# Ledger of designs, part 170: peptides against a protein of PDB entry 3S8F

Target 1, 157 residues: chain A of PDB entry 3S8F
Amino acid sequence: VLTLFVAVPSLMTAFTVAASLEFAGRLRGGRGLFGWIRALPWDNPAFVAPVLGLLGFIPGGAGGIVNASFTLDYVVHNTAWVPGHFHLQVASLVTLTAMGSLYWLLPNLTGKPISDAQRRLGLAVVWLWFLGMMIMAVGLHWAGLLNVPRRAYIAQV
Target 2, 166 residues: chain B of PDB entry 3S8F
Amino acid sequence: DEHKAHKAILAYEKGWLAFSLAMLFVFIALIAYTLATHTAGVIPAGKLERVDPTTVRQEGPWADPAQAVVQTGPNQYTVYVLAFAFGYQPNPIEVPQGAEIVFKITSPDVIHGFHVEGTNINVEVLPGEVSTVRYTFKRPGEYRIICNQYCGLGHQNMFGTIVVKE

## One batch from the design tools (peptide; made by RFdiffusion4, then SolubleMPNN)

Design b2_p19_4_s1 (from b2_p19_4, 10 letters changed)
Fold by OpenDDE base, seed 2:
Structure b2_p19_4_s1 (fold): chain B 157 residues (1-157), chain C 166 residues (1-166), chain A 19 residues (1-19)
Amino acid sequence: as target 1 above (157 residues)
Amino acid sequence: as target 2 above (166 residues)
Amino acid sequence: LLAETILAEFLKVYALLLS
């Protein structure tokens, strides 16, 4: 019940954020249906990280509805599907948002801007993290659908 | 200027909200498709049943593993399974191939899992409650029962076996 | 209005899945 109730405001928030991104992108010179996306500051890990987190949160959010659904949860409950969901929600969204926050926070706290090398490294870390999380999440969800159990070190497959 | 910006933002928000609504229906459709096409081999076979976990080992249908498998009709059985720290009883559970089996599972101690490999039987077992699952084994052989709910230091080694006989 | 509509849809789905 709670999951479905929070899903509504979460979706509203998510699409409001998307609207804000579109607005920002267009202010930065992006035009057309998708041109505003390219105009966003993809060279800043403080921006890229939370955005990638949001992207991971999309399938995770959908999975949340599945996990909270009586009939569908019967299929996925206590299988590898569940940790797959967690890795999208926590290890992707929360973690990447935290990473992005640090890329903003630390320079402000120290008064020292990050070097170009640090920026580039940060971008690499964030993208690689996202890629790894997506691979893991897909694998875990797939395994879960194959009835690979959670909290068991052995499985039939 | 502020007014202009506000109007622009509203336009984008309206568009994205419309998109969100569309996506909602897509998700609903996907769920519906999953429900329509997914086949379940395990069916809930009973109403909510309560038991006293403190006495379940001493009296009642779970008390004697030798009497755990009860034939209830032609090609129909009820199996009273106890999940405990750290194992299952009876162990092994012996049932005939092709028979309709109603598993009634409970726990005397903590929450356990009842996951039968090779099947879609996967339920949590709560002390004080009886989990009821109906299943028909189509293939003979051994099916391992695993605990997929952490239940203590021996959780990882908590296994049982269902032997399906021809 | 849109929020209410979305909520209604979720509730419908929830009811369906619980049935």
Scores: peptide ipSAE 0.013, ipTM 0.726, DockQ to the pose 0.065
Fold by OpenDDE base, seed 1:
Order: sequence, then C-alpha cells, then structure tokens
Structure b2_p19_4_s1 (fold): chain B 157 residues (1-157), chain C 166 residues (1-166), chain A 19 residues (1-19)
Amino acid sequence: as target 1 above (157 residues)
Amino acid sequence: as target 2 above (166 residues)
Amino acid sequence: LLAETILAEFLKVYALLLS
C-alpha cells in the first residue's frame, strides 16, 4: 500500500496542469463546472493534442497504480493489460504532446503560420489518433482482464 | 495585477491538489478492501528460494523429469518444473484432479513466463530463483502453459501442457 | 459532478478487476 505514494508526484503534476487549464478557461470567459472547458482553444491542434494526451494519461495513471499494487498486479501482470497501459502513457500522452509541440514549434522556427487547412487537418489527425488509441487501449485492458497473455499469439478466449 | 493572478492560480492548485489527495486515498481504500474481501484468489509472496541455475539440470529435484511430480501427502503434490529455452519440463505435467499442487518453477537459462490457461497461475520465472505457486485443479483436462515473457527467438513457440486426470 | 464522474469510472475499473 505504501507503494502508492510513488504516484503522489505524478498526481500533483497532473492536477496542477488541470488547474492551469481551468484557470486559462475561466480567463477566456468560461464559467461553471464545464464552461471553462468549452472556453479553451479547441481550434488549435497545438493545444488539443497534448490535452488529449492528458486525457489518455488519466486512466493510464490509474493503471499505473494498479500495476504497482501487489494484490491487483497479480491479476493484470503479463497480460494484455500491460500493453494497454503502455499505449495510454507513451503512445497517447507522450506522442500527442510531441505532436502538439510540433504544431507550435514548426511555425515558430520557420516564421510561417500554419494555414487554416493545415490547422483543420491537424485537428483531424490528433482527434483520430486519440480515438484510435482509446479504442486499442480499452481493447487491450479488456483482454487483459480476460487473462489474455502478453507476448503470446494465442489466447484462450 | 500579477500577484492577484498568482493567488488565484494557487487557489485552483490547492483545490485540484485536494482532489488528488482524495483520489489517492480512494485508491488505498480500494486496495485495502480488495485485500480484505478477495484474499482467497490471491497467491501471496513466500520466502525467496534460491537455486544455482548452472547446476539445476544436473542435480536436484529439477534434474529428472520422471521424478518431477512428488507426492508430499494425501492428495498433495509438489511439481518441480523447469522453464527453459524453449519449453517446459516435464511436458506434459500430469497431476490428479482435486489434488493440491505446489509448483516449484525455475529456469536454467533466461527469464521465462509460466502462464496456465484457464487458471490464475501466472508467474515470471527467474534463473536462480524458485517461483512457488499453489493450485488445485477442479476440472480434468489439458491446460496449456504459455510463456508470456520474451526469452529469445523461439519464445512464441514455447508451450507446455498440464494434464489433469480424474 | 466532475469528481463524481471520475470516481465512477475508477469504480467501474475496480469492479472489472474483481470480476
């Protein structure tokens, strides 16, 4: 149980970012429980990508706690659950953050803003990426809970 | 006013931090509840047992697959299993239905997995260490053993069988 | 409401783990 304290710094970081998002949204005129979310710049792929990564990171982080728990890890260890965790952490958060960073960095390095068409395409890319990652992650976690082994081409179910 | 803005940010941070801590305690509580209510299906960690992987094939209880299944008591058996590149020994493992089986699993070479389909038996097998798993097969039949830890070029073909006899 | 929603999702996962 004490192992769970390892998650404290990560949780603090995550929720600090969330706090920043809420503050930003409210500065942009958002009010209420969800209004601040709507007020965020969802038309900017440089913003959307890392935020979607954060959203994927939430269940991934929870999974990390599960994986770190002696009792719960016994259930999920070396099953498809673990790759599901990987894809939420690396292929969603890290990758989408990198994608978002690219949408910010390239225009700044070249001195050329992205076109509206490029912006829309970028939004489509990051949303589709996120959707695909979520589908895959849910599938892997589900399979893992059904005791589908990791690193094997055969499953009982 | 930057000071005012910073104060506002801190307020939000405090709120979210409180939520974070609350969630942490929820997780702890859930784990505690799991331990309290679902202990029967969990195999607890035992004492660390060591073996010499360089000699485990030549001497000791793992050396002869014909002697791998040892009856230790009425309706109780110990099975000494080797996971190696790329298979299991003995193969098949034959045990009686309804008997309490203690698997003692080790490796002479690299890390392997020991995943038994249809059961909750799923452990990693480390050279130099003995993995101990206790299980009672309630249903007769064949149970496939799958290596779920990458162990080399032949990993994907590394399978074994447990035959549970009536 | 947001906190409750998040908690509900975790409870769902928890239930799946215990199944």
Scores: peptide ipSAE 0.021, ipTM 0.786, DockQ to the pose 0.293
Fold by OpenDDE base, seed 3:
Structure b2_p19_4_s1 (fold): chain B 157 residues (1-157), chain C 166 residues (1-166), chain A 19 residues (1-19)
Amino acid sequence: as target 1 above (157 residues)
Amino acid sequence: as target 2 above (166 residues)
Amino acid sequence: LLAETILAEFLKVYALLLS
């Protein structure tokens, strides 16, 4: 139980980011409990990428708590569950944040904005990446709960 | 305007921070509930038992695969299993159906996995330490042992078999 | 309402883990 206090700084950071998003959305004209979300710049891949990463990080973070719990970790340890967790944390949040950073960095370094075609392509890449990653993650977590072993090419189920 | 924005941000942060702390306590409570109601399938950590990995193949209960299965009581057995690169011994492990089996597993070389399909047996095997797992096989048949910890070039082919006899 | 919705989703996942 005491080990869960390690989650405090992470939760503080995550929800501070959420607060920033809400503030930004409301500044952009969003109203109501959820209207601020629609007001965010979803047409910008530099924004969408890290936000999708954050969305993937939520279940990944919950999984982190599971993996850090003594009794629950016994159920999932060295099963396909663990790779599922990693793909949400690293291959989703970290990777998508890097992708988003690139979409911001390159235009700024060159001094030229990205073309509309490049923007649309970027959005497609980010959303497809997220979709594929979520499908993979759900599959891996599901397989893990069915006791499919990690680091093995064969399983009973 | 900057001051107003700063105050607004702080207000949102305070709200979300309060929520985060509340969620933390909810998670702790849920874990506590899980521990209280769902402990039947959990194998608790026992006393640390150590062995010398450099001599485990020559001396002690793991040295002779033919003597690895030891009856310790009526309907109770201890099986001394060695996980090595790249296999298990004894192989197959033969045990009777319905008996309480205590697996004592160690490694002479590197870290291995001991994952028995069709069961909840899933432990890492560390050189110098003895992993202890208690299980009762209710169904006869063959149960495959899978190494789920990378241990070298032959890792993917490292399998064992437990044969449960009627 | 937002907090309740988020909590509900976590509880669903929790229920799945307990199943």
Scores: peptide ipSAE 0.020, ipTM 0.773, DockQ to the pose 0.225
Fold by OpenDDE base, seed 5:
Structure b2_p19_4_s1 (fold): chain B 157 residues (1-157), chain C 166 residues (1-166), chain A 19 residues (1-19)
Amino acid sequence: as target 1 above (157 residues)
Amino acid sequence: as target 2 above (166 residues)
Amino acid sequence: LLAETILAEFLKVYALLLS
């Protein structure tokens, strides 16, 4: 019940961020239904990291609602589904946001901007992290639906 | 024009907020539907029952594993199961195929899990509380009980067996 | 279209959970 309550402001915040992104993209020349996405600064790891985190948070948030459902929770509770959910929330959103923050914070603290090489490396790190996290998360959720237990080294399938 | 920019931002925000609200209602509707139909692997459970974990091994229906399986009616059995560090009692649990089994599970020590492989039986077992689960085994054979709640150094090796007889 | 895509993904998950 409490989860459903906090889901409301969380969704509002998430979609407000999305609104800001759309506005920014359109200001940068993006047009159409998806053109604004392409116009966003995808060359900046400080931008890409938290955005990818948000993308990972979408299925994680949906999973939160599932976990909070009395009926649906019987399917997924204490299965590999749960750590899949946690990794999306913590290791995706929180971690990627932290990574993105560092790409902004460190240059400002040191007074030295990152080099182009560092920028490219940062992009690679963020994208690889996201990719790996999504693979793991999908696998864990899938395994959970197949009734693979949490906190066990064995599987039913 | 700063004013125009603010209005534009607000317009996008309003649109996305509307979408947010719509999605919220969709989620609520889906949850409501699920609750109404009681689908998605709902496990029938009984009322909250409490026991004293300090005496459950000494007296009562959990005290003697030889008397743990009680026939309560035609094709109906109640099985009193203890989950403890680190195993289950009785072990194995022997039940007939096709009978309705009511598992009453409790713990004398710490929190454990009771996950029966090959079934939708998956409950947490708390000291002082009795978990009640109903299930009918349609296929004979052995079903492994897995502890899916960390309970100590021997957690990973904590297994039981349900033997379903023809 | 974006809204539809998001909704479709959620419905797929829901359908999978019901199966």
Scores: peptide ipSAE 0.015, ipTM 0.737, DockQ to the pose 0.299

Design b2_p19_4_s2 (from b2_p19_4, 10 letters changed)
Fold by OpenDDE base, seed 3:
Structure b2_p19_4_s2 (fold): chain B 157 residues (1-157), chain C 166 residues (1-166), chain A 19 residues (1-19)
Amino acid sequence: as target 1 above (157 residues)
Amino acid sequence: as target 2 above (166 residues)
Amino acid sequence: LLLEVIRAEFEEVYAKLLS
């Protein structure tokens, strides 16, 4: 019970970020329940990358609560579930945020914007990374629930 | 202008905060559901039992693999297992079908894993501590033991076998 | 085709989890 309460501040922070995104989208002309999402700069890899990272962080965060739960940890500990959690948290959120940071930082440091070709390539990289990461993460989590061991190259299932 | 922006942000934050609280309850419900449907046979933490890893190979119930399987009652056995770099002792572990098996597992060297395929047995084995797992094999055959905790250069090849006899 | 393969595998695993 106490462990679950620890998640409250994290959730508050996460949804505050979401609030910021909604505000930004509405400032860009988005209206309605979902219109603000469409108004966000989805043509900018520096924006898309971190946002996709956040999306990956949602199931990862939920998994964090599971991993921290005494009874549920017994089920998932040292199974493929754990690497799945890692890839959502580190290889998704952290890595995509780093990628996005580069898309902002390099043009800023050089004083030159990225070319349109570079922008499109960046978008492709970020989306493909996210897609691949989600597929792998889902696979790892399901494998974990089927008791596939962590740190083993073979499994019965 | 700045104040207007601040008020707007605050309004959105309040809305999302309410949503966050709702999601908290959803997550709790999901956890409860998972516990109800997927945690059958969860083994609670047992009493802490300590052992000296420096002497466990020389004296005590783990010292002789030929004496590792001990019948403790009608259709009840205790199996004293060592996880070491890089294998398990005894190997194979032979137990009868349908018997209640209490595994007492420890390590003389480093931390290892004890994951038995086809079962819910999955524990870390720490030097100086005895891991206790209770299980009844319903099906005869061979069950592979996998080390799922990195323990050195031979980790990937560290396997054992439990043979369940009819 | 790839999506179909992925879907099929996911459905199979999902069915096993619910069984």
Scores: peptide ipSAE 0.006, ipTM 0.758, DockQ to the pose 0.074
Fold by OpenDDE base, seed 1:
Structure b2_p19_4_s2 (fold): chain B 157 residues (1-157), chain C 166 residues (1-166), chain A 19 residues (1-19)
Amino acid sequence: as target 1 above (157 residues)
Amino acid sequence: as target 2 above (166 residues)
Amino acid sequence: LLLEVIRAEFEEVYAKLLS
């Protein structure tokens, strides 16, 4: 149980970010319990990408708690569960954050704003990436729970 | 204006921090629930047992595959298994159905995995350490042992077999 | 100079990937 306290700083950080999003959404005119979400700049891939990364990071973080528990880790260790976990963490949060940063950085460095077509393409890319990652992650976690081994090309199930 | 903004931000942060703490307790509760309801398959951690990986092939209970399966009591066996690059010994491991099997697994070279299909046996095998796993095979047949820890160029084809006899 | 180099490199990448 004590090992779970390691998750506290991460949770604090994550929900502080969420607080910032809510604040920003409300500043943009969002009202109600969920209206602030709609008010966020979902038309900007530089915003959407890291937010989607954060969304993927949530179940990944929960999985991290599982992995940190030695009793539960016995069930999932060295199964497909583990790749599912770090794909959410690295290939979702980190990668999407990097993608998002590029959508801001490149226009800034070049001094040229992205076109509307490029913006739409960017949105498509990050959403499709997120969707694909979620499908893969769910599949890997599911396979892991079915005791599919990690680093093996064969499985009984 | 800055003061008002700061106060507003703090209010949101406090709310979300409270939520975060609540979620933490939910996770702890879920773990507790899982442990309370699913204890039958949990193998308790044993005492750390060490062995010299440089001599484990030459002397001791792992040295002779023909003597790897030791009956320790009525319907109780200990199996001394070596995971090495790239295979397992003995191979096959022959054990009777319904017997309590204690696997003592170690490695003479690098870290390996010991994953037995159709079972909950899944441990890492470290040189210098002995992994102990207790299991009772209820069904006769062949159970494949899979290395699920990267151990070198031949990792992908490192397999073993447990044969459970009626 | 460093900023110009960085700018040039990113401009090239930007043009290559998004044009």
Scores: peptide ipSAE 0.000, ipTM 0.756, DockQ to the pose 0.013
Fold by OpenDDE base, seed 5:
Structure b2_p19_4_s2 (fold): chain B 157 residues (1-157), chain C 166 residues (1-166), chain A 19 residues (1-19)
Amino acid sequence: as target 1 above (157 residues)
Amino acid sequence: as target 2 above (166 residues)
Amino acid sequence: LLLEVIRAEFEEVYAKLLS
């Protein structure tokens, strides 16, 4: 009940952020239905990381609603589905946001901008992290639907 | 200029709010789809039943593993199962094929899991509470019971077996 | 790229330690 209640404002917040991104992208010269996305600063790991986190959070959030469903929880509870869910939430959104924040925070704390090499490395890190996390999450969710148990090292499937 | 920017932002927000509403319905649809495709054999929650975990081993239907399987009807059985650190009793659980089995599961010590491979039986077992699961085994053979709730040092080796006889 | 970053960081730390 509480989860579903909180889900509504969370969704509103998420799409409000998306609206802000669209506005920013259009201010940066993006046009059309999707052109504004390309105009966003994808060369900045401080931007890319949290955005990727948000993207990963979408299926995770949907899964959260599923997990909070009284009926659907019978299907997914204590299966690999659950680890898949919180890895999207914590290891994707929270972690990537933390990573992104560092790319903003550290330069500001030290007063020194990051080098181009550091920037490129940062981009590689966050994209690879996202990719790996998505692979793991999809696998865990899939395994969960196949009734692979949570907190067990073996399964017949 | 600030006013124009504000107006533009509001326009985009309205659009995305509409989209958010649409996505809400998509999520509901996905939930419905999942229910339709994956919950055909879901066992409904039973009535909450309480027991004293400190005496469940000494008295009552869980006290004697040899009497754990009780025939309650021509093709119906009740099995009183204890999940404990670190195993299940009785073990193995022997039941006939095609019979309706009502599992009454509880724990004398800590929280355990009761996940039967090859079935949709998957419940947590709490001390002081009786978990009720109803299932009919259509295929004979051995079904492994897995503890899917961390319960201590021996958790990973906590297994049981259900033997379904023809 | 990684080597360049490591080198740059090392030099910075080294310089800081010597100061």
Scores: peptide ipSAE 0.000, ipTM 0.720, DockQ to the pose 0.010
Fold by OpenDDE base, seed 2:
Structure b2_p19_4_s2 (fold): chain B 157 residues (1-157), chain C 166 residues (1-166), chain A 19 residues (1-19)
Amino acid sequence: as target 1 above (157 residues)
Amino acid sequence: as target 2 above (166 residues)
Amino acid sequence: LLLEVIRAEFEEVYAKLLS
């Protein structure tokens, strides 16, 4: 009950952000059910990074419900599942948001725009970071479900 | 113009809210699936039980490792396990195959973990509290106990063994 | 090559989860 009490408003908030993205995409000329996605500024690492963070946060949020569930927490608690959850929440959402913020902030603070090369490099960094985090997170979650312990360097499985 | 923008945003929000509800059900279904497929073999047992961590080594059922395994009935045992820095007692824990084992685990010092490999036994052990887990070992052999809660410099080497005899 | 290794590992884990 408590978990759902928190989860529902959180989901509503998250999807409100998505609604804002849709609106922004449509303002940029995107049409159709999914055309607005393509219209978003995917060439800007300051945009891509936080969005990828949000994407990583989706499964992380689901994991939050699992971790807060009495019955399911018994299964996943202190297993590799937990680090997997953290890497989605912190190493994905928080870190990517920070990266995105940096890509916006530094040019504004220095008064120097980023070069095209820097922009492309930034995009590569963000996408590769996201990919790596997703791979690791999926692996950790699966390992956790297989009862691989957290804070242990060995496992039977 | 601003009013039109607000109306447009509202329309998108309504759509996404509907989608959010759908996703909520998907997540619930996934949780249910996980619960149905991954929960087996371990049953929480007993009431909340407290002990004095400062005296648990001196008196009570955890004081003597040689008497830690107590037969409580036909094919039923209670094992009083002490998790400490840095190990478990008794070690090894010897129990018969097929018997219903009630583990009562506590700590005299700091928080530890009690993770039995090959089983779903995985509980935190708090000083002053008794963790109770019921399990039946169906297969004979050795089961390693791992501490999965950081407890100090020797945490990584804190292991125990459960020996299940035929 | 690295991706292939990772894929193989995930498939193995997935198989274990289903068993």
Scores: peptide ipSAE 0.014, ipTM 0.732, DockQ to the pose 0.068

